# Peptides against a protein of PDB entry 4LZF, part 52

Target 1, 155 residues: chain A of PDB entry 4LZF
Amino acid sequence: GGRLVVFPNGTRKELSADGQTVKVMFFNGDVKHTMPDQRVIYYYAEAQTTHITYPDGMEVLQFPNNQTEKHFPDGRKEITFPDQTVKTLHPDGREESVLTDGTIIQLNPDGSKVIQFNTGQREIHTADFKRREYPDGTVKTVYSDGRQETQYPTG

## One batch from the design tools (peptide; made by RFdiffusion4, then SolubleMPNN)

Design b2_p8_8_s2 (from b2_p8_8, 3 letters changed)
Fold by OpenDDE base, seed 1:
Structure b2_p8_8_s2 (fold): chain B 155 residues (1-155), chain A 8 residues (1-8)
Amino acid sequence: as target 1 above (155 residues)
Amino acid sequence: SEAAPQPL
């Protein structure tokens, strides 16, 4: 059968009969589960936060505000916000946000910004211009000097 | 017990 160890400080340790599952209930209300697949599920009672660590180095955080974070072994982070926007932080410094309407916002390491609208329009922001690309091939550019240019699709 | 992580 399983075993229960109760420590003098009030911490409890439950061991499964096979020894593959370990549950530690700390005196502060924190809970640590070690699973057969070697994932560790830690619940922080005061913060109401769940932290899952995987043997490959992946981490998953679940916050009480319904934010979820995935920390990948390659250094990428994926944040699902309470509004269900998904933001990816890449190791190269690129950021990508996918909104619930399908709009994609990219922040590039060079400081440029690209918005891909759900309508198929694309907007590019640089230090020198803002450019709007339309699905028909029309391109409108507003330069930093105030000049505006419209390029029409080749028919 | 461990220190609780904070949201990004």
Scores: peptide ipSAE 0.229, ipTM 0.869, DockQ to the pose 0.065
Fold by OpenDDE base, seed 2:
Structure b2_p8_8_s2 (fold): chain B 155 residues (1-155), chain A 8 residues (1-8)
Amino acid sequence: as target 1 above (155 residues)
Amino acid sequence: SEAAPQPL
């Protein structure tokens, strides 16, 4: 059968009959589950946060404000915000945010920014210019010196 | 018990 160990500090440890599932209920209200698949589910009672760790190094965080985070073994992080915006932090320093309306915002390691609007317009920000690309092929550039250029589609 | 993680 299963076992229950009660420690003097109030911590309790439940072991399944097969020993594959372990539940620790800490004196502070935290709960740690070790599962047969070797994932560990930790619940922080005060913070109301759930932290899942996987054997491959994947981590999943669930916060009380409905933010969720995935920490990948390759160093990538994916944040789902309460508004359902998804932000990806890449190991190379690139960041990508996907908004609920389908707008994509990319931040590059060189400091450049690209916005892909749901309208098919694209906006590129660099140290030297701000550029707007339109679906018809029109391109408008405003340079840092105040110069403006418009490229028209070849009809 | 472990220290609680903070949101990014």
Scores: peptide ipSAE 0.233, ipTM 0.869, DockQ to the pose 0.064
Fold by OpenDDE base, seed 3:
Formats: sequence, C-alpha cells, structure tokens
Structure b2_p8_8_s2 (fold): chain B 155 residues (1-155), chain A 8 residues (1-8)
Amino acid sequence: as target 1 above (155 residues)
Amino acid sequence: SEAAPQPL
C-alpha cells in the first residue's frame, strides 16, 4: 500500500504503492509532485505559481494572472500573455510576437522591425527608412532624410 | 520549499 510520512515541521510526504508517484505537501502550503514520467510539478502556494520541469530540460510556468511560459532546452522562450498574444524569444536575440488577429511583429538583432499585418501588408522599419509593402505590389518608402519613394507594381 | 520563479 501507499505510505504517509508526517514530519515534525508539519510537512507531509505521500508515496504511491508502486513508489513511482511522490507528493510532498510542505508546511508553507507548497506542493511537489514527482511523476512516473520523471516530470516534477511544483506549486508555490504564496505566489500561486505552477512550475513543471521535464527530464529533457523543458520548463513550463503558469502564473496566477494567466500568463504561461515555456522554456525550451535550446534556450528559446515562449510567453503566452493573458490576452493570448504569443511572444517568442530566440537565442540569437530575435523576438517574434503573434497577436490574436494574426499580426506578426518581428524584432531583429540588427534593430530592424518587421510587421506582417493580417491584411497581407508588410511594414519594415530600419535605421534608414520605413517601408510599406501592399498586396498589389505597391511599395512606399519614407527615408530618414525625408525623401519619399513609391514603387508601382509592374503589370 | 523552493524559491518561486518570477514572470518574464
């Protein structure tokens, strides 16, 4: 059968009959589950935060504000915000945000910014210009010196 | 008990 150990500080440890599941209920209200698949689920009672660690090095954080974070073994981080925007932080310094309307915002390591609108328009921001690309092939560029250029589709 | 992680 399963076992219950009660420690003098009030911490309780429950072991399954097979010994593959361990539940520790700490005196402060924290709970640690070790699962048969070797994932560890830690609940922080004061912070109301759940932290899951996987054997491959993946980590999942669930915060009380409904933010979720995934920390991948390759160093990538994915944040799902309460509004359901998903932001990915890449190890090379690139950042990508996907909005609920399908708009994609990319921040590049060189400081350039690309916005892909759900309408098929694309906006590119560099040190030298802002450029708007339209689905019809029209391209409008505003340069940092105040020059404006319109390139019309070849058709 | 462990230290609680902070959100990014």
Scores: peptide ipSAE 0.228, ipTM 0.869, DockQ to the pose 0.066
Fold by OpenDDE base, seed 5:
Structure b2_p8_8_s2 (fold): chain B 155 residues (1-155), chain A 8 residues (1-8)
Amino acid sequence: as target 1 above (155 residues)
Amino acid sequence: SEAAPQPL
């Protein structure tokens, strides 16, 4: 049979009959489940946050505001915001946000920014210029010195 | 008990 251990501080530990599942109910209301697949599910009662750790080093955080975070073993982090925007933080410092409308916003480590609009337009921001690329092949560039250039599609 | 993580 399973075992229940009750500690003097009020913490409880439940062990399954097979010993593969362990549930710790801490005195503060936190709950830690160790699963047969070695996942650890920790619930922080005060923060109302669920933290799942996987044997491969993956971590999943679920916050009470419906934000979800995935922390990958490679150091990448993926944030799903309550609005369902997905932001990826890369170990190299690159950030990518995918909006619900399909717009992609990329922030590069060099400080450049690329916006890929759902319309097929792309906007590139650098220290030297802002460039808009249109689906027809037209490219408009506004340089930091105020110059403007339009490149027309080659027919 | 562990310290609760904060949202990014």
Scores: peptide ipSAE 0.231, ipTM 0.869, DockQ to the pose 0.064

Design b2_p8_8_s3 (from b2_p8_8, 3 letters changed)
Fold by OpenDDE base, seed 5:
Structure b2_p8_8_s3 (fold): chain B 155 residues (1-155), chain A 8 residues (1-8)
Amino acid sequence: as target 1 above (155 residues)
Amino acid sequence: GEAAPLPP
């Protein structure tokens, strides 16, 4: 069978019969699970936060407000907010947010921004212009110098 | 005996 060790400080350690699962219940309420797949699950009682570490270097944080953060081995970070918006932070500095309505917002390292609206319209912001692309192929550009240009669909 | 684990 399994084993339960109770320490004088109140910490408890539970081992499965196969020895592949270890549960440590710390005196402060924190819990550590070591799983057969080598993932480690920490529960921080005071913060009410769960932190999972995987053998490949991936980490998952689950916060009491339902926010989830994934830290990928490649340096990418993915945040799922309570409203279910998903924000991805890339190692190159690019950020992407996917809203629940399907809108995608991209922030590029050069400072440019691209918004892909759920309507099929796209807006591009650069240092030189703001551009709106429409599903019919119309493109409207407002340049920094105040010039405006409309490009009509071909055909 | 086994030392008591401490919280991380």
Scores: peptide ipSAE 0.276, ipTM 0.878, DockQ to the pose 0.909
Fold by OpenDDE base, seed 2:
Structure b2_p8_8_s3 (fold): chain B 155 residues (1-155), chain A 8 residues (1-8)
Amino acid sequence: as target 1 above (155 residues)
Amino acid sequence: GEAAPLPP
């Protein structure tokens, strides 16, 4: 059968009959679950945060503000904000945000920025220019020196 | 016996 251990400090440990599930209820309100799939679920009572660790190195953080963070073994992080924006941070320094309206914002390690608007327009920011690409093929560029160029589509 | 676990 299962077991319940009550420690002198008030911490309680519940073991399933098969020994595959362990629940530790700490005296401070924290809870640790060890699951059959070897994931470990920490609940930090004071912070009201859940932290799941997987045997492959994956980590998931769930915050009380409804933000979720996934920490991948390759160093990538994926943040789902309360507004449901999803931001991916890559180990090379690239960042990508997907907004709920479908807009995609890319920040590149070189400092350049690309915005793919939900309208089909694309905006590219570099050290040398800001460029707007339109669905019809028109491209407008504003260079850092103030010069502006428009490239019209070939009909 | 088992030592009392401490919170992480």
Scores: peptide ipSAE 0.277, ipTM 0.877, DockQ to the pose 0.903
Fold by OpenDDE base, seed 1:
Structure b2_p8_8_s3 (fold): chain B 155 residues (1-155), chain A 8 residues (1-8)
Amino acid sequence: as target 1 above (155 residues)
Amino acid sequence: GEAAPLPP
């Protein structure tokens, strides 16, 4: 059978019968689970935050406001916000946000921004211009000097 | 015996 150890300081340790699951309930309310798949689940009682660490280096944080952060071994981070927006931070500095309506916002390392609207329109922001691309093939560009250009679809 | 583990 399993084992329960109760320490004088109030910390409790539960071991499964097979020894593959260990649960430590600390006197401060924190909890540590070591699972058969080698993931470690930390619960920080004061912060009400769950932190899962995987043997491959993956980490998952779950916050009390329903925000979830995934830290991938390659350095990528994925944040799911309470509103269900998903933001990915890439190691090269690129950031991508996927909104619930399907809009995608990309921030590039060079400082440019690309918005892919759910309507099929795309907007590109650079230091030199703002460009709007329409599904019909129309492209409107507003340059930093105030010049405007419209390219109409070929018929 | 086993020493009491400390919170992380």
Scores: peptide ipSAE 0.268, ipTM 0.876, DockQ to the pose 0.901
Fold by OpenDDE base, seed 4:
Structure b2_p8_8_s3 (fold): chain B 155 residues (1-155), chain A 8 residues (1-8)
Amino acid sequence: as target 1 above (155 residues)
Amino acid sequence: GEAAPLPP
């Protein structure tokens, strides 16, 4: 069967019968789980934060305020905020926020911004213009010089 | 014997 080791400092170590699961309960309240799939789950008692590390380099942080952060091996980060907004930070510097209403806000490395509204409208912000695209294909552009242009749908 | 683990 499994076994429990109790150390003089109060730390406890529990091993499964197969030895594939190890649970260390530290004297300070922290907990470390080593799982059969080689993920390691750290629980920091003081911070009430869970940190999961995977053998491929994936990391997941769970905070007491319900924020979750995923750190992918490719350098991408995904943050789920308490309000359930999901923000993805890409290795190329692009950032994407998905709001609970389905609106997507993209910040590009070149400084441009794209908003995909839940209505199907899209707004593009660049140094030169702000452009609104409508579901019917209409496109309205306001240029930095104040000029406005409307392009009507095709088809 | 096994040393007592320390908190991370």
Scores: peptide ipSAE 0.277, ipTM 0.878, DockQ to the pose 0.921

Design b2_p8_8_s4 (from b2_p8_8, 3 letters changed)
Fold by OpenDDE base, seed 2:
Structure b2_p8_8_s4 (fold): chain B 155 residues (1-155), chain A 8 residues (1-8)
Amino acid sequence: as target 1 above (155 residues)
Amino acid sequence: MEAAPLPP
């Protein structure tokens, strides 16, 4: 059968009969689960946060406000906000946010920004200009010097 | 005796 060890400090350790599952209930209310698949689940009682570590180096954080964070072995991070916006941080410094309405916001390492609206419009921000692309092929550019250019679709 | 685990 399984076994329970109770330590003098109030910490408890439960072992499954097969020894594949270990649950440590710390005296401060924290909990550590070691699972048969070698994932480790930490629950921080004061912060009400769950931290899962996987053997491949993946980490998952679950916060009490319903925010979740995934830390991938390649250095990528994915944050799901309480409003269900998903933000991806890439190892190259690129950031991508996907809003619930389907809008995609990309921040590039060079400081440029691209917004793909759910309407099919696209907005590009660089150091030199702000450009709006419309689904009909119209392109409007406002340059940093105040010059404006409109390119019309060839009918 | 196993040493009492401490919180991380």
Scores: peptide ipSAE 0.255, ipTM 0.873, DockQ to the pose 0.905
Fold by OpenDDE base, seed 4:
Structure b2_p8_8_s4 (fold): chain B 155 residues (1-155), chain A 8 residues (1-8)
Amino acid sequence: as target 1 above (155 residues)
Amino acid sequence: MEAAPLPP
């Protein structure tokens, strides 16, 4: 059977019968689970935050406001905000936000911005221009000097 | 005797 150890400081340790699952309930209310798959689930009672660490180096943070953060071994981070927007921070400095309506906003390391609208339109922002691409192949460009160009689809 | 675990 499982075992329960109660320490003098009030911390409790539960061991599964196979010894592969360990639950430590700290005197401060924190809880640490060590799982058979070697993931560690730590609950911070005061912050009401859950921190999961995986053997591959992945980490998952769950905050009381329903925000979740995934830290990937490659340095990528994925943040799910309370509004369910998902923001990915790439190691190269690129950021991508996926809105609940399907709109994708990309911030590139060069400072350019790309918005992929749920309508299939795409807007590209650079230092030199703002460009709108339409599903039909029409492209409208507004340059920084105020010049405008429209490119029509080739049928 | 196992020492009492401390929270990190």
Scores: peptide ipSAE 0.258, ipTM 0.873, DockQ to the pose 0.923
Fold by OpenDDE base, seed 1:
Structure b2_p8_8_s4 (fold): chain B 155 residues (1-155), chain A 8 residues (1-8)
Amino acid sequence: as target 1 above (155 residues)
Amino acid sequence: MEAAPLPP
């Protein structure tokens, strides 16, 4: 059978019968689970936050506001916000947000911004211009000097 | 005797 160890400080340690699952309930309310797959699930009682660490180096944070953060071994971070927006932070500094309506917002390391709307329109922001691309092939550009240009699709 | 684990 499993074992329960109760320490003088109030910390408890539960061992499964097979010894593959270990649960430590700390005196401060924190809980640490070591699972058969070698993932470690740590619950911070004061912060009400769950931190999962995987043997491959992946980490998952679950916050009480329903935000989830995934830290990938390659340095990528994926944040799921309470509104279910998903933001990916890439190691190269690129950021991508996917909104619940399907809109994609990209922030590039060069400072440019690209918005791909769910309508198929695309907007590009650079230091020199803002450009709107339409599904019909129309392109509208507003330059930093105030000049505006419209390119119509070739029929 | 196992030492009492401490929270990190």
Scores: peptide ipSAE 0.253, ipTM 0.871, DockQ to the pose 0.903
Fold by OpenDDE base, seed 5:
Structure b2_p8_8_s4 (fold): chain B 155 residues (1-155), chain A 8 residues (1-8)
Amino acid sequence: as target 1 above (155 residues)
Amino acid sequence: MEAAPLPP
């Protein structure tokens, strides 16, 4: 059978009969589950946050506002916001946000920004210009000096 | 006797 250990400080430890699952209920309300697959599920009672650690180094944070953060072993972070926007933070400093409407926003380490709209239009922001690319192949560029250029699709 | 675990 399983075992329950109750410590003098109020912490409780439950072991499954097979010994594969360990549940520690700390006196502060925190809960730690060690699972058969070696993932550890920690619940922070005060923060109401769940933190899952995986053997491969993956970490998942679940916040009370329904935000979820995934921390990948390669240093990438993926944040799913309550509105279901997904933001990826890359180790090189690049950030990508995917909106629920399919719009993709990319922030590059050089400070450039690319927006891929759900309409198929793309907007590129650099230090030198803002450029709008249209699905028909038209490209409009507004340069930092105020110059504007339109490139028409070659038929 | 097992030592009482502490919260991290």
Scores: peptide ipSAE 0.257, ipTM 0.874, DockQ to the pose 0.925

## One batch from the design tools (peptide; made by RFdiffusion4, then SolubleMPNN)

Design b2_p9_3_s1 (from b2_p9_3, 3 letters changed)
Fold by OpenDDE base, seed 2:
Structure b2_p9_3_s1 (fold): chain B 155 residues (1-155), chain A 9 residues (1-9)
Amino acid sequence: as target 1 above (155 residues)
Amino acid sequence: SELPEPEIP
């Protein structure tokens, strides 16, 4: 059978018979599970947050507001917001948000922004201009100096 | 948010 250790402070430690699963129920209500696959699941009672750590360095945070964060070993982070928007933070500093309607918003390390609309339109924001690209090939550019250009489809 | 790990006695 398994083992149960009860500590004076009220913490309880349960060990499976095979020793592969350990459950610690802390005096503060927190729970720690060590699983056979070596993942560790922390439940923080006060925050109502679950934190899973994997042996490869992956981490998953689950918040009570339905937000989930994945921290990848390569430094990438993926945040799923309560509204189901998914934001990816890349190690190079690039950020990408995918909205539920399919719109993609990219923030580049240089401060530029690219929006790929679900309509097929694309908008590019730089220090020098804002540019809208249309599916028909029309391109409208508004420069920081107020100059405007329209490029019509060729062909 | 960062959460501290509780201590095992």
Scores: peptide ipSAE 0.050, ipTM 0.742, DockQ to the pose 0.190
Fold by OpenDDE base, seed 1:
Formats: sequence, structure tokens, C-alpha cells
Structure b2_p9_3_s1 (fold): chain B 155 residues (1-155), chain A 9 residues (1-9)
Amino acid sequence: as target 1 above (155 residues)
Amino acid sequence: SELPEPEIP
């Protein structure tokens, strides 16, 4: 059979018969599960947040507002927001957001920004200009000095 | 995102 340890402060520790599962129920309502696959599941009662840690260094956070964060061993983070936007934070400082409508927003370490709209339009922001590319091949550029240029498609 | 782990007695 399993074992149950009850501490004076109200914390309870349950050990499975096979010794592969440990459940700690803390006096404050927090719960810690150590699983046979060596993942550790923390539940923070006050925050209503679940934090899963894996032996390879992967971490998953689940918040009460339905936000989910994945922390990869390589330092990459993937955040799924309540609206289902997915934002990826790369170790090099690059950020990518994928909106539910298919729009992709990229923030680059150099400060440049690229937006790929679901309409097929693309917008590029640099220190020197903002450029809009249209599906028909038209390109409009607004330079930092206020100059504007339009390149028209050639058939 | 950062949450402290409760202490085990």
C-alpha cells in the first residue's frame, strides 16, 4: 500500500505503493505532484496557476485567464494568450506573434518590424523607412525624413 | 509568471 504522512501544519504527503508518485497537499491549498515520468506539477491555489516542470528543462505555465506559457530548454518562450494569439520569444531577442486571423508580426533584435497581413500586404519598419507592399506589386515607402515614394508594378 | 514553491516541512 501507499503511505500517508500528515504534518502538524496540515500538509499531507501521499506516496504511491510503487513509490513513483508523490503528492504533497500543502496547508495553504497548494499541490505538488511528482510523477513517474519525473515531471513535477505545481498547483498554486491562491493564484490558481499550474506550473509543470519536465526533466529536460521544459516548463509549462497555465494561468486562470487561459494564458499558457511554454518555456523551452533553449530559452525560447511561447505564450498563448487568452485571445489565442501565439507569441514566440527567441533567445536572440526576436519576437514573433501569430494572430488568430493569420497576421504575423515579427520584431527583430535590430528594432525592425515586419507585419505580414492576412490580406497579403506586408509592412516593413526600419530606422530609415516604413514600407508597405501590396499584393498587386505596388510598394509605398515613407522615409524617416518625410519623403514618400511609390513604386508601381510593371506588367 | 514567477511563483515561489511552498516549503515542505
Scores: peptide ipSAE 0.048, ipTM 0.741, DockQ to the pose 0.178
Fold by OpenDDE base, seed 3:
Structure b2_p9_3_s1 (fold): chain B 155 residues (1-155), chain A 9 residues (1-9)
Amino acid sequence: as target 1 above (155 residues)
Amino acid sequence: SELPEPEIP
């Protein structure tokens, strides 16, 4: 009950019987799907890349190397790398990477870095020091001037 | 860069 339109240039357009799904197969191999939920799925044949746009402004890019990028309406970007590391870029300039082992790396706009290790240890990097926090409450600080300080837990 | 879509006849 659908329709097929074949254009002189070789482009083909398929319409579902209900008119809710449209598939355009372009002469260059690109494919565009308009779905009932109003998302648009575009496949770039040469780049082998899929670009999905949603009505709310969400965009998803899927690359042939298995990398996925999500572009959120609020300006946030989420990149899932081929190794399954997930990196979030925030509009304020903060970046957060979650590694497959559970380690979280935060890069702050001021240049400071925080690493939350899967062991429960935390490391803070600033212009003035590197600090390691241990699960038992011990804190070791190495200052930029070479001074070292250890703070022991109280209990 | 974003790729352009071909024109629909």
Scores: peptide ipSAE 0.050, ipTM 0.748, DockQ to the pose 0.230
Fold by OpenDDE base, seed 4:
Structure b2_p9_3_s1 (fold): chain B 155 residues (1-155), chain A 9 residues (1-9)
Amino acid sequence: as target 1 above (155 residues)
Amino acid sequence: SELPEPEIP
């Protein structure tokens, strides 16, 4: 059998028989679980948010709006939005969003943007141009000065 | 945002 400790302030602490699982139910409604695998699951009652910390340094936040954030030990962050878009923030400043339709939007540290459409088309945005690459190999470029160029596949 | 944990008695 486990143990239950009830503190004067109303906080309750449940310990498993092996001591590997600890559940603290705080007086404010917060709940903290320490698991055998050393992950800590903290539930913030007021915010209705779950925060999981892993021994390797990974963290997972689950918000009441169904947003989930993963903080990786390497500094990468992955945000799953309520609409199920997944945005990855890389340590180098690169951002990548994967939309539910499979479209990938990449924001680069240099300010360039790349969109990989689910149709196989790719669009590159730079300070100087927007370029659309088509699956057939056609490339259309619109330059910032308004000039347009089309390159056709040489097959 | 980070949320504070209450103290365990």
Scores: peptide ipSAE 0.052, ipTM 0.746, DockQ to the pose 0.212

Design b2_p9_3_s3 (from b2_p9_3, 3 letters changed)
Fold by OpenDDE base, seed 5:
Structure b2_p9_3_s3 (fold): chain B 155 residues (1-155), chain A 9 residues (1-9)
Amino acid sequence: as target 1 above (155 residues)
Amino acid sequence: MELPEPEIP
């Protein structure tokens, strides 16, 4: 059968009969589960936050407001906000946000920004201009010097 | 016997 160890500080340790599952209930209310698949689930009682670590280096944080953060071994982070917006932070500094309405926002390391609207329009922001691309092929550009250009579709 | 301690967030 399983085993229960009770420590003098109030911490309890439960071991499964096969020894593959370990549950530690700390005196402060924290809980640590070591699972047969080698994932570790740590619950921080005061913060009400769950931290899952995987043997490949993947980490998952679950916050009390339903925000979830995934920390990938390659350094990428993926944040799912309570509103279900997903933001990805890349190691090179690029950031991408996918909104629930299908809008995609990309922030590039060079400071440029690209917005793909759910309407099919795309807007590109650079140091030199803002450019709006329309589904019909029309492109409108406003340059930093105040010049404006419209490129009309072919056809 | 060593006492298990909680982790610091």
Scores: peptide ipSAE 0.174, ipTM 0.843, DockQ to the pose 0.127
Fold by OpenDDE base, seed 4:
Structure b2_p9_3_s3 (fold): chain B 155 residues (1-155), chain A 9 residues (1-9)
Amino acid sequence: as target 1 above (155 residues)
Amino acid sequence: MELPEPEIP
C-alpha cells in the first residue's frame, strides 16, 4: 500500500506503494505530482495554473483561461490561445501563427511577413512590396512606390 | 525533516 505523510504545516504527501508516484498537497492548496516518467506536475491553486516539467526540459503551462504554453528544450515556444490560434516563437526570432481556419501568418526576423491563406493564396510583405500569389500562378506585386506589377503563369 | 513548501509561481 501507499503511504500518507501529514506534516505539521498541514502539507500532505501521498506516496504510491512503489514509490514512483508522489503527490504533495500543500497547505496553500498547491499540488505537486511527481510521476513515474519523472515529469513533475505542479498546480498553483491561487493562479489556477498547471506547470508540467519534463525530464527532457520540455515545459507546459496551462492557464485558467485555457491558454497553453509549451516551452521546448530548443528554445521554441508554442502558445495555444483560448481561441485555439497556435503561435510558435522560434529561437531565431521567427514567429508563426496558425489560425483556426488554417491561415498561417509568419513574421520573419527581417521584418517581412508571409500570410498563407486557407484559399491557397499567399501574401508576402517586405519593406519594398506587398506580393499576392494566387493558386493559378498569378502574382501581383504592389511596390512601396505605388507601382503595380502582375505576373501571369506561363502556360 | 524539512517541511515541504510550495513553489513560487
Scores: peptide ipSAE 0.175, ipTM 0.842, DockQ to the pose 0.128
Fold by OpenDDE base, seed 2:
Structure b2_p9_3_s3 (fold): chain B 155 residues (1-155), chain A 9 residues (1-9)
Amino acid sequence: as target 1 above (155 residues)
Amino acid sequence: MELPEPEIP
């Protein structure tokens, strides 16, 4: 069988018979699981938050409001919000949000913004213009100086 | 024996 160690401070440690799983139940209600695959699952009782760390450096945070954050070893972060929007933060500074309706919002390091609508329309925001691209090939551009262009589809 | 302490969030 496994082992149970009870410490004077009230913390309890359970060891599996094979020694591959360790469960620490801290006096404050926190729980730490060390798993056979070497992932560590830490539950913060007061915050009701779960923090999973993997040997490769991957981290997963699960919050009580259903938000989940994944921190990848390459520096990428992926946040799933309670509304199920998924935001990816790339190491190059690019941010991408995927909405539940399929809309994709890209924020680029240069400050430009690209919205891919679920309708197939695309909107590009730069310092110099806002441009709307339509599925039929029509492109409407409004420049910062007030100039407007409409390019009609060819074909 | 060292007492195990909870981690700080």
Scores: peptide ipSAE 0.176, ipTM 0.843, DockQ to the pose 0.127
Fold by OpenDDE base, seed 3:
Structure b2_p9_3_s3 (fold): chain B 155 residues (1-155), chain A 9 residues (1-9)
Amino acid sequence: as target 1 above (155 residues)
Amino acid sequence: MELPEPEIP
């Protein structure tokens, strides 16, 4: 059978019968689970936050407002916001946001911005121009000097 | 035996 250890400070430690699962219930309300797959699940009672650490170095934070953050071993971070927008932060400084409607917003390290709309249109923002690409192959460019250019599809 | 202590967030 399992074992229960009660410490003088009020902390309790539960061990499974096979010894593969350990649950520590701290006197402050925190809970630490050590799982058979070597995951460690720590619950911070005051912050109501769950922190999961994996043996490969991945970390997952779950906040009480329903925000989730994944920290990958390669330095990438993935944030799922309460509104279910997913933002990926890459080690090279690139940021990508996927909105619930399927729109993808990319921020590049050079300051350029690319929006892939759910309609199939694409918009590119640079220091020199804004360009709109349409599904039919039409491209409209507005340059910083006020010039406008339309390129029509060849067909 | 050392008493288990909670982690600091």
Scores: peptide ipSAE 0.174, ipTM 0.842, DockQ to the pose 0.128

